# Peptides against a protein of PDB entry 9GMZ: the designs that were tried, part 1

No score or structure here was measured in a lab: all are predicted.

Target 1, 343 residues: chain A of PDB entry 9GMZ
Amino acid sequence: TGFPLELLTRPATERLAYFENYTVAHPRLKEVYEILMRTIAEPAGASFIFVYGASGVGKTTLRLRVEQKLTELALPKLESDRARVPVVGIEAIAPESRYFNWKEYYTRALITLEEPLIDHKFDYGVRGISRDNFGKINVESKVVAPALRRALENALIHRHPDVFFVDEAQHFGKVASGYKLQDQLDCLKSLANMTGILHCLLGTYELLTFRNLSGQLSRRSVDIHFRRYCADSPEDVQAFKSVLLTFQQHLPLAETPNLVDHWEYFYERTLGCIGTLKDWLKRVLSDALDREATTITLKDLQKRALSVAQCQKMFKEIQEGERQLSETEADVQNLRSALGLGA
Positions, changes and structure headers below are counted from each chain's first letter, unless a header gives other numbers.
Peptide ipSAE is a variant of ipSAE made for these designs: the mean of its two directions, with the distance scale d0 fixed at 1.0 Angstrom where the peptide's residues are scored. Compare it only between designs on the same protein; published cut-offs may not carry over.
A fold fails the geometry check if it doesn't show the stated peptide or something in it is severely misdrawn.

## One batch from the design tools (peptide; aimed at target 1 A25)

Design b1_p8_1 (made by RFdiffusion4)
Pose (drawn by RFdiffusion4):
Structure b1_p8_1 (pose): chain A 343 residues (1-343), chain P 8 residues (1-8)
Amino acid sequence: as target 1 above (343 residues)
Amino acid sequence: STYPPFTP
């Protein structure tokens, strides 16, 4: 397989758009996707899905793909329920203040729930907020956060989304003190429990500070680790080389450059993160299409790679996250012994 | 080895 040969006659813009729209279902992403879809289809009391992963591993692409896939299920379902949004997805806003702005979060979450059939919803539940009949949801600055949250709860319980996505969930950790971390997630827990809607949280390894704050949160959450490819296990190396081969065969050029020969350097500057690899390859392809180059040279790759210091920071954070998320037989035995079960 | 598009 490979890129369509017709693209060679087309201008560089078509090649660049093709490569941007191209995706690879590498094994780690496939497994994480399958787990996430299975868990979304049947939460069974869980109120959180944590998706841990390094920067550039593909969390956003996973969210977008699962959103598109779930939207497909909604079309047959719509014949039964005219007013139902299948999936709602938003991004956590990094606050300018010391603490996360819950009022702004509620405002943006309610705004994202705008539908053309707003007449079905009628009143949101609290005065002071309504659509301006121009397709935009208007909220009043005098409306307090408890009333806005109540309106969001009512809107969510009415629309009943299959899953609620909060991309970049590490921004929830912006707090004014050292003790507010548990409360920051307890608020979202209470919202999810009352609305009966699973809240899937995606973020980098900084999200691990939100892992096990309390036993209640521990039970109300499901951990999904989007592991990067490690050079230690030969199988992961084989998979990383294979991804490079797929990219080598699928980037539009006159002749396919050799990328497997330079797999070590790619891993050095990407740490196995597939998104980081594709961003680099797209940048190099864009640089090459400017000069109409027929192949990719190592010099081109080196020109637009990542700095050593940046990769050192990436690896430090990744090591910390993998160390925190590691699970061994020793931990299982320790838990068995402490539980008094034995063996 | 090669992999397909991620379009399940």

Design b1_p8_1_s1 (made by RFdiffusion4, then SolubleMPNN; from b1_p8_1, 5 letters changed)
Fold by OpenDDE base, seed 2:
Structure b1_p8_1_s1 (fold): chain B 343 residues (1-343), chain A 8 residues (1-8)
Amino acid sequence: as target 1 above (343 residues)
Amino acid sequence: MLFPEFDP
């Protein structure tokens, strides 16, 4: 079924919002969602989940859908446990400085965890953390990172989320030395261990560096690869075309655009990343709605496409990540062979 | 083939 036809009589903002909120149940998203939900439900002693894949593959969409589902599943329990938060999700910000700002991280995490709508208030045991008249957390500039960490640990223990999400988690890795990266991983590990809260780090293939640096994290981590669709796979091409076909039916326009006929151009400019595709189509839809256009043309697509240079850069980053994974698989095979375990 | 909406 396509979009609700009544949307054609609705304001452009409502038509755009429909498409923004529409998520295609494409095979890779469904697979990763099922693995992630299962792992959150049964972590089996894991303290970390790593979700890695290309920029624009749909990791943020995955996170948001999991957060929604966990919230829905927790609703019956939240009536009895007013202190509980089912899930907390933050986006890691790239530090302006060469050093990750833990003070900012802890502050943002604490603010996100302690939403104003949470009725149950507790003492953080830290001077300079307060709530305003609206229940919003205020952290004074004088509060030091170790105190904020303790406050966050106490908050996580008290709120007991099923998972703590950190999106764009590759930003933890943007440190001038491998030593500092290890310290950051040890800090995250300590936070997870002290709170007993499962942490899910979502990010680019740069997260593989995190996995490789900590042999101790590897024992307590689950890895989830969110793959793009590959043009060398007939099945992946067919899935990508099916995504285009689905999106074209869910664009709230008077005339259904033929996106599928341009699948190669869509693939060229998205690299098989459905998030990139969705964001491109959102921009084009917005432009079309602003013009009161009846459909989307190839010319409209071209105006909002990523440049070839941007795609080349993104593709190089993807190829490097996919290469690192392939090398890891080969290393496992070599290790098995060396151990006398059959191939 | 059409994919359904992702309803979690």
Scores: peptide ipSAE 0.479, ipTM 0.942, DockQ to the pose 0.880
OpenDDE base, seeds 1, 3, 4, 5: peptide ipSAE 0.009, 0.008, 0.009, 0.013; ipTM 0.553, 0.525, 0.542, 0.518

Design b1_p8_1_s2 (made by RFdiffusion4, then SolubleMPNN; from b1_p8_1, 6 letters changed)
Fold by OpenDDE base, seed 3:
Structure b1_p8_1_s2 (fold): chain B 343 residues (1-343), chain A 8 residues (1-8)
Amino acid sequence: as target 1 above (343 residues)
Amino acid sequence: MLFEEFKP
C-alpha cells in the first residue's frame, strides 16, 4: 500500500509532513528496536545502554519510536500516577568550548522532564527554579551546576522514567583529553547510580571510545550496534532495495518515481544508512512540492545528494568504527578459545 | 519486497 491518494490534493506542508512521519520497518530497525525494548524492560542490573552506529543510520528515529511505545505502554498507569514520566529523551549539544556545559545539560533535562502537561507540581527545593504561568520551568542564571544536578536527581527519582535517553551522546566525548572524557562518564555514571534510572546513550562509533575508557561502565552496560546495510551482503542489498521500493510508494507525488533502478547511486550517497536516505528524499520531496512537480528525477536527486567528498569522509569514519568492533569480536573469540569455551 | 510501516 502506498501513501493515501487524498494527499495529492493537500497542501505541500501536509504532504511533506506525511513523508517525514513515515518510518519504514526495515530489518535493522526492527532488530535494534526489539533488543532495546527488551533491555529497557529487563535491564538486569545494567545502568547504561549504548546504541552506536554510523551517522544517519536512524538512531534518532529508533529513540523516538521507543519513546512513543514506552509512553503508550505507560498511559494506563499515568492516569493513577500523575507524577510519573514514562520516558525522557534529550539531545546532547556539541560544546562550543572544549568543555561540556553541564549547566545547560541539566537545565535542558529538567525542562524536558517537566513538560507543561504534567499537572503535578514538583518542588525542587532550589531557589531560582520556578514554573511560569504556562507550567514551563524557568532556571535563573544564578543557579549553579551542583544545584541543577541535585534538582535533576530529585526530578528523575520523583518522575521515575523507565529510561533516560541521550541522543548524539558522542558530544560528551568532544573534550581535548581522554581524562576529561572519563570525568564525563563518571559524572553520568554517578547520575544513573544516584537516581536508579537506566540511561541510554545513542551516538556514532565515537561512543566506542567511551566503552574502552571505563572497564567499570562496561560491566553495567548493554551494547547495541545499529548496523548499516552493506553492499557486500546480498541480503543487505536486497533489504536496501526494498527500503527504496517502500519509500517510492510513500512519496506523495502524482507519479511514482523509480528509485530502485538507481539503488547503486542511492547506496553510494548514503553508505547504506537509512536515515541519510530518508533525509535526502525529504529534501528532494520538499523541492518537488515547491515546484508543484508530478515526480522526482535523477537530476532532482543529484541536486540534493551529499558530495562524494562528504561520503568519503563518512565512509572512513564508518570503516574505523566497524574495524574497532571487528577487532573486539575477534578478541572475545580469542578469549573464549583461550578459556576452553570453544569458538 | 515492500516493507511495512514501522508501527511501535
Scores: peptide ipSAE 0.475, ipTM 0.942, DockQ to the pose 0.882
OpenDDE base, seeds 1, 2, 4, 5: peptide ipSAE 0.436, 0.462, 0.457, 0.469; ipTM 0.935, 0.940, 0.938, 0.941

Design b1_p8_1_s3 (made by RFdiffusion4, then SolubleMPNN; from b1_p8_1, 5 letters changed)
Fold by OpenDDE base, seed 5:
Structure b1_p8_1_s3 (fold): chain B 343 residues (1-343), chain A 8 residues (1-8)
Amino acid sequence: as target 1 above (343 residues)
Amino acid sequence: MLFPEFKP
């Protein structure tokens, strides 16, 4: 099974869009998806879900697929409850300043939650928040962060999403000198508690700092590790090769490229991160389509690969995160042993 | 082995 052969006669834009929209059901994605969907359905008193993993592992893809599913599942109920939004997902912005911008966060969250397609106009009770003639939320610059928070709280209560996603959530860890990361966590915790809305924070291994800082969050959170594929695991190598095999069948080119024979090179330049792999292949496909090429070559791959220096930097960040998790696992074993619970 | 398309 491969791409629809009719795509070969279609415009380059349609061929590229096919590949962009194609998602491989690789084992790690499926596992994390199942855990996440189950946790959203039955949070068991959790207020937070933390999804952490390497940059480019596929967290955004996971989020988007869960958002799609939750939307599909909610459609029958949305006919009767036109105020409800089934899911809201935002990406936290890296602050231009060294510090997380709560005003921007609340604004983006509110704008995303209050999509123009929602017929039900809600009064936020905050001066300077309005909808334009197209239903788009406008937030005046004079609106302060506490007012935006209240507006978001009211909107979340009114819209009652099953989950609130925040992608790139490690940016909450960027606090001013003298501010505690705990204060940011308490702010998020308060938002979740006041609204009754489950929050899912997706991010890098920097999210592990959130886990360690709040014993209260740990009691009210579910942790999900979105692992990369590791070259030291034969099963992971086989899964990675199978992903390459799947992608090569779904590249809408006249001649199927041999990606699998170059699996080590793909691994070297992706570190086992499928999102990084897909993005690389999208760039190479785009270049091939622009040239009206029948296939892609190793030379084409090399032109769009991450540099060795980029990979080395990414690998150090991964190793630090994986180390922290391994230490945590050892600490759990030590704690169990100390409690007289067998290891 | 080929993986299927991810269908949510």
Scores: peptide ipSAE 0.495, ipTM 0.946, DockQ to the pose 0.883
OpenDDE base, seeds 1, 2, 3, 4: peptide ipSAE 0.485, 0.487, 0.494, 0.484; ipTM 0.945, 0.945, 0.946, 0.945

Design b1_p8_1_s4 (made by RFdiffusion4, then SolubleMPNN; from b1_p8_1, 5 letters changed)
Fold by OpenDDE base, seed 5:
Structure b1_p8_1_s4 (fold): chain B 343 residues (1-343), chain A 8 residues (1-8)
Amino acid sequence: as target 1 above (343 residues)
Amino acid sequence: MLFPQFDP
């Protein structure tokens, strides 16, 4: 089934919103979602989940869908426990300086944890943290990072989310030395241990550096690889074409564009990343709606495509990440073979 | 093949 045909008579904003809210149940998203939901339900003593994959693969979409589902599943319990937050998710900010800003991180985490309005007032035990008249957390500039950490620990214990999401978590790794990276990991580990809250770090393949530096995190972590679709896999190519076909049917335009015929061009400019594809189509749809166009042309696609130089850079980053994983997989196979275990 | 909407 395609988009609701009544959308063709609706405002451009509503037509765009329909497409923005549309999520294709592509195989990799479904697989990673099922693994992630299962791991959150039964962490089996894990303190961390690492979700890594290419930029634009769809990690943020995955997070948002998990947050939605966890919220829906928690609704019956939230009626009895008005202090509980089912899930909290933040995006880590790229540091402007060479150092990760923990004060900003804790502040954003606290603010996010207190949205939406929870009727139960909680005293964080920290001077300079207050609620406004709308129940939003206000953190005074005088509050220092250690105090914000204690406030966050207390808030996480009190609100007891099923998981704490940190998107773009590779930004924790932007530190001047390997020692500082270990200290960052130890800080995160301590936060998870002190609160008893499962942490899910989503990021690029740069997140693998975190995984490799902490042999202690590896014992208490679950790893989830969110793979892109690869052009060397017939199954992946077919899945990618099926995503294009699905989006084609869900673009609220009078004439259905033929996206599938251009699949190679879409692949060239997305590297098999469905998030990148959706964002591209969203930009092109917005342009088409602004012009009151009946369809999307190849020229419209070309105007909003990533440059070849951008794609080449992204592809190098992907290849390095995929290489590191492949080496790790080979090492595991070699270890298993040496132990007399099947591959 | 068409994929369904993601309904988890």
Scores: peptide ipSAE 0.382, ipTM 0.928, DockQ to the pose 0.873
OpenDDE base, seeds 1, 2, 3, 4: peptide ipSAE 0.372, 0.371, 0.381, 0.364; ipTM 0.926, 0.926, 0.928, 0.924

Design b1_p8_2 (made by RFdiffusion4)
Pose (drawn by RFdiffusion4):
Structure b1_p8_2 (pose): chain A 343 residues (1-343), chain P 8 residues (1-8)
Amino acid sequence: as target 1 above (343 residues)
Amino acid sequence: SFETHLLE
């Protein structure tokens, strides 16, 4: 397989768009996707899905793909329920203040729930907020956060989404003190429990500070680790080389450059993160199409790679996250012994 | 070989 040969006659813009729209279902992403879909289809009391992963591992692409896939299920379901949004997805806003702005979060979450059939919803539940009949949801600055949250709860319980996505969930950790970390997530837990809607939280390894704050949160959450490819296990190396081969075969050029020969350097500057690899390859392809180059040279790759210091910071954070998420037989035995079960 | 697709 490979890129369509017709693209050679087309201008560089078509080649670049093709490579941008090209995706690879590498094994780690496939496994994480399957787990996430299975868990969303049947939460069974869980109120959170944590998706831990390094920067550029593909959390956002996973969210977008699962949103698209779930939207497909909604079309047959719509014949039964005319007013139902299948999936709602938003991004956590990094606050300018010391603490996360819950009022802005509620405002944006309610705004994202706009539908053309707004007549079905009627009143949101609290005065002061309504659609201006121009397709935009208007909220008043005098409306307090408890009333806005109550309106969001009512809207969510009416629309009943399958899953609620909060991309970049590490921004929830912006707090004014050292003790507000548990309350920051307890508020979202209460919202999810009352609305009966699973809240899937995606973020980098900084989200691990939101892992096990309390036993209640521990039970109300499901951990999904989007592991990067590690050079330690030969199987992961084989997979990383294989991803490079797929990219080598699928980037539009006159002749396919050799990328497997330089797999070590790619791993050095990407740490196995597939998104970081594709961003680099797309940048190099854009640089090459400017000069109409027929192949990719190592010099081109080196020109637009990542700095050593940046990769050192990436690896340090990744090592800390993998160390915190590691699970061994020793931990299982320790838990067995402490539980008094034995063996 | 890995599975692939295009985004829409």

Design b1_p8_2_s1 (made by RFdiffusion4, then SolubleMPNN; from b1_p8_2, 5 letters changed)
Fold by OpenDDE base, seed 4:
Structure b1_p8_2_s1 (fold): chain B 343 residues (1-343), chain A 8 residues (1-8)
Amino acid sequence: as target 1 above (343 residues)
Amino acid sequence: MLETSLRK
């Protein structure tokens, strides 16, 4: 099934919004989605879930789909429990300074937990946190990070989300000289332990550094690898071509572009990352709609493609992450052999 | 047929 043909008579903004909101249920996304949903439902004493994979693999799309599903599943319960928030998701911001801004993190988390539509007002027990006439949280500049942490702990306990999502969580690793990444992990661990709320950190392969640094976190964490599609796997190539075919059918243009015939070029410039592919196609679609074009050409694709230099840099980062995972798998096998469990 | 589209 393609896009609704009525979109061809709609404004460019509606046509673009359709494609932006469209998600291809590709095999890797579905697999990781099912694992993540199951783990959230039955955490088995885990305090953390780590979802790691290449930049642009689709982690943000995964998060948004899980947030949507958890919200949908919670709706019947929210009628009786007006204080509950089913899920909370934030994006960690890259620090402008040499250290992670915990004050900003706690403030953003509080704002996200307290959407204006929540009828049940909560007292955070912290002076300088208030709601305006529109129900928006205001945090006074005088409120210090430890007070914001206590407010967030209280809010998480009161709202009791099934999971707390932190996207781009590799930014926790950007610590100033002299600070240990371990201290950041201990802060997150303490927040999860104090609130009893499951935390899901989504990020690049830099999150593997977090896994390796805390043997204590590893005991209470579930790891989910969101893999890209690999050109050396016939099954992965077929899945990637199928994604191209699906996007081709869902571009709201008068003439269906032939994306599949250019699959090698799409692979070269996305490295098998579906998020990167979608973002590329969004840019190209936007350009086509601005020109009132009937279709997308190879020239249109080339205009918005990542440069070879960008792809080389991204690929190097992916290879390093995949190497680290392969070494970890080898270490597990070596450990099993050393324990006498066999390979 | 795996529904290739997750509609919002």
Scores: peptide ipSAE 0.008, ipTM 0.462, DockQ to the pose 0.584
OpenDDE base, seeds 1, 2, 3, 5: peptide ipSAE 0.000, 0.006, 0.007, 0.008; ipTM 0.374, 0.432, 0.457, 0.457

Design b1_p8_2_s2 (made by RFdiffusion4, then SolubleMPNN; from b1_p8_2, 3 letters changed)
Fold by OpenDDE base, seed 4:
Structure b1_p8_2_s2 (fold): chain B 343 residues (1-343), chain A 8 residues (1-8)
Amino acid sequence: as target 1 above (343 residues)
Amino acid sequence: MLETSLLE
C-alpha cells in the first residue's frame, strides 16, 4: 500500500499532481460523505443541506468527491438525456465590496452549468447572454442581476442537477450594513423553491447564523457537521495518526518520511483538520521535489508550518463554532424536556 | 479509490 513506485522516475510535476489528487478516506470524511450522498438521493422534501465545519477540515474535498461520484452514477442516463447536468458546484467568492455580488454569483453559476461539452444548446430567455463559437457563455455587462437570476433558474430547471453545491457559503453572510442576512437567505430559498433543485451550502461555522435566522429554512434543511479530530479523544487521535501513516505512504519520495512520530506537532499546527494537513504536506512535498530531496525532514515541515499565531486565531474560530453547536444541542435537550419527551 | 491505511 503506497504510491506507484514508477512515480520516482517521473517529473516533479507528475509526482506533485499524484499527491494533490490523492484523498485519504479518513473516518470523518467517510461518515459525512455517506450522509451527504444519502441525503442527496433521498432529500425527503429538504431544499437545503448545510455542511459546516472548521476551515481546512476538508469540505472542498468532500464536495469534489461527491461531485465525481454523482457524475459517475449519472453517466448511463446522460447518454439518453444530453440536456442534463448531474451536479453543479461553485465557490462563493468573498465580496471585495461590502455587498455580496449576486451578478457575479449568477454569472459563475451559469458558466459552470454550461460547460462546453454539453451538446444541447439552451436558450436562457435573457437578452445579452450568448455562447461563443467554443460554447462558452458570454454575459454582456448590461445584463442586470434579476435577469441573470431568471437565466439561472431556467438553466437549473432545464439541466436538472441532483444538487447545486456552493462552497465557502459563509460569504453570503458578508452583507453590507443595513442589508439583512435574511434577504440573502430569502433569495437562496426562492431560487431553490423556483427550480426544485436541492442546494448544498458548504462553509465554516459562520453558516450556523443562516440556520438560526430562518425557522422556515430550518424546516427544509438537513444539517451535517463535519467535525475535526480532537486530541482529547483516543479514537480521534488514532484516526489522525492513521491519516499521517497513509500520507507518509503516499508521498512520492525515495525514502518514506516518518510523519507518525511527529503526530503531536502535526496536530498542534493543523488543529485536527485534515485539509490543513494535506495542504501543509503539499507545500513541503513541492519544496522537497524542487530540491530533488529523497525524503522530508522535521526542518522541512517547520519551514512550511502555519505560525503559532495563525493556529491560535484558527483555534479561537473553531472553539466559537463548537460552542455554538454545543449550545444548540443543549437547546434541543431543553426543548425536549419542555415538551415532556425527557432528556 | 478512497484508501485508508489503518495503523495496525
Scores: peptide ipSAE 0.026, ipTM 0.700, DockQ to the pose 0.187
OpenDDE base, seeds 1, 2, 3, 5: peptide ipSAE 0.024, 0.017, 0.024, 0.025; ipTM 0.720, 0.614, 0.697, 0.636

Design b1_p8_3 (made by RFdiffusion4)
Pose (drawn by RFdiffusion4):
Structure b1_p8_3 (pose): chain A 343 residues (1-343), chain P 8 residues (1-8)
Amino acid sequence: as target 1 above (343 residues)
Amino acid sequence: SPITTEPV
């Protein structure tokens, strides 16, 4: 397989758009996707899905793919329920203040729930907020956060989304003190429990500070680790080389450049993160299409790679996250012994 | 539109 040969006659813009729209279902992503879809289809009391992963591993692409896939299920379902949004997805806003702005979060979450059939919803539940009949949801600055949250709860319980996505969930950790971390997530827990809607949280390894704050949160959450490819296990190396080969075969050029020969350097400047690899390859392809180059040279790759210091910081954070998420037989035995079960 | 494939 490979890129369509017709693209050679087309201008560079078509080649670049093709490569941008091209995706690879590498094994780690496939497994994480399968786990996430299975868990969303049947939460069974869980109120959170944590998706831990390094920067550029593909959390956002996973969210977008699963959003698109779930939207497919909604079309047959719509014949039964006219007013139902299948998936709602938003991004956590990094606050300018010391603490996360819950009022802005509620405002944006309610705004994202705009539908053309707004007549079906009627009143949101609290005065001072309504659509301006121009397709935009208007909220008043005098409306307090408890009333806005109550309106969001009512809207969510009416629409009943399958899953609620909060991309970049590490921004929830912006707090004014050292003790507010548990409360920051307890608020979202209460919202999810009352609305009966699973809240899937995606973020980098900084999200691990939100992992196990309390036993209640521990039970109300499901951990999904989007592991990067590690050079330690040969199977992961084989998979990383294989992804490079797929990219080598699928980037539009006159002749396919050799990328497997430089797999070590790619891993050195990507740490196995597939998104970081594709961003680099797209940048190099864009640089090459400017000069109409027939192949990719190592010099081109080196020109637009990542700095050593940046990769050092990436690896440090990844090592800390993998160390915190590691699970061994020793931990299982320790828990067995402490539980008094034995063996 | 996105195009998705598997590794070789």

Design b1_p8_3_s1 (made by RFdiffusion4, then SolubleMPNN; from b1_p8_3, 3 letters changed)
Fold by OpenDDE base, seed 4:
Structure b1_p8_3_s1 (fold): chain B 343 residues (1-343), chain A 8 residues (1-8)
Amino acid sequence: as target 1 above (343 residues)
Amino acid sequence: MPIVVEPV
């Protein structure tokens, strides 16, 4: 299986767009996808799902695939219920200021709930929120954060998504005090409780701080670890090589590059993160298409690789996150053993 | 539509 050969006669933009839209269903992505889809279908009284893993592991790809699937599954019902939104997904933005901008968050969430195809006019019950003739939400500057929260609560109740996604959710944690993080979690918890909508927070291992800060969230949360591939696991190495093989077959170039023979170099510069790998290959493909090149070389790869210093920094952050998880797993086993529950 | 393919 490979790219459609017709792409070789197409513009560079179409060739690049093909690869950008291409997703390898690698084992870790499939596993996490299945767990996440099952948890969304049967939340069993959970109010939160936490999906954590390395930067560039593929969390945004996971989210987009789940959003697509939930939308596809909802289509037959959306014909009869024009008010329903099957899924809502936003990206949390790193605050430029020392304070998380709740007004901006609620505004973005509202905009995402109403874009682009909902003909059904909804009254948010809040003055200064309007929808134009194109369905675009306008929020007047005078609208305060508590009013936007009420509007979002009403919108979530009315639109009734199966899940509310927040990508890059570690950005909630960048607020300089643990107290502000707790207050933010309590706000999110309150939003989930008031709306009855399941929230899924996707982020880096910095989300582990959220898991530890609220013993009340832990009782109503499902944790999903999106692991990278590890070079010390023969199975993970084989899966990583299979991903490289699949990508080399789906690069829309006249000559298939040999990526698999360079698997160690790809591993060194991606740390086993498939998102990082894909983004690297996109940059290299773009450069190759701009040069009308027939293939990509090791030199082309080296030109767009992350630096060793970047990889070392990223690896340190990964190791710290993996360590914290291992300690938590050991603590659970110790607790089970102390309770007389077998390991 | 996004193309989802299993590794070969």
Scores: peptide ipSAE 0.019, ipTM 0.541, DockQ to the pose 0.932
OpenDDE base, seeds 1, 2, 3, 5: peptide ipSAE 0.011, 0.008, 0.000, 0.008; ipTM 0.510, 0.409, 0.340, 0.493

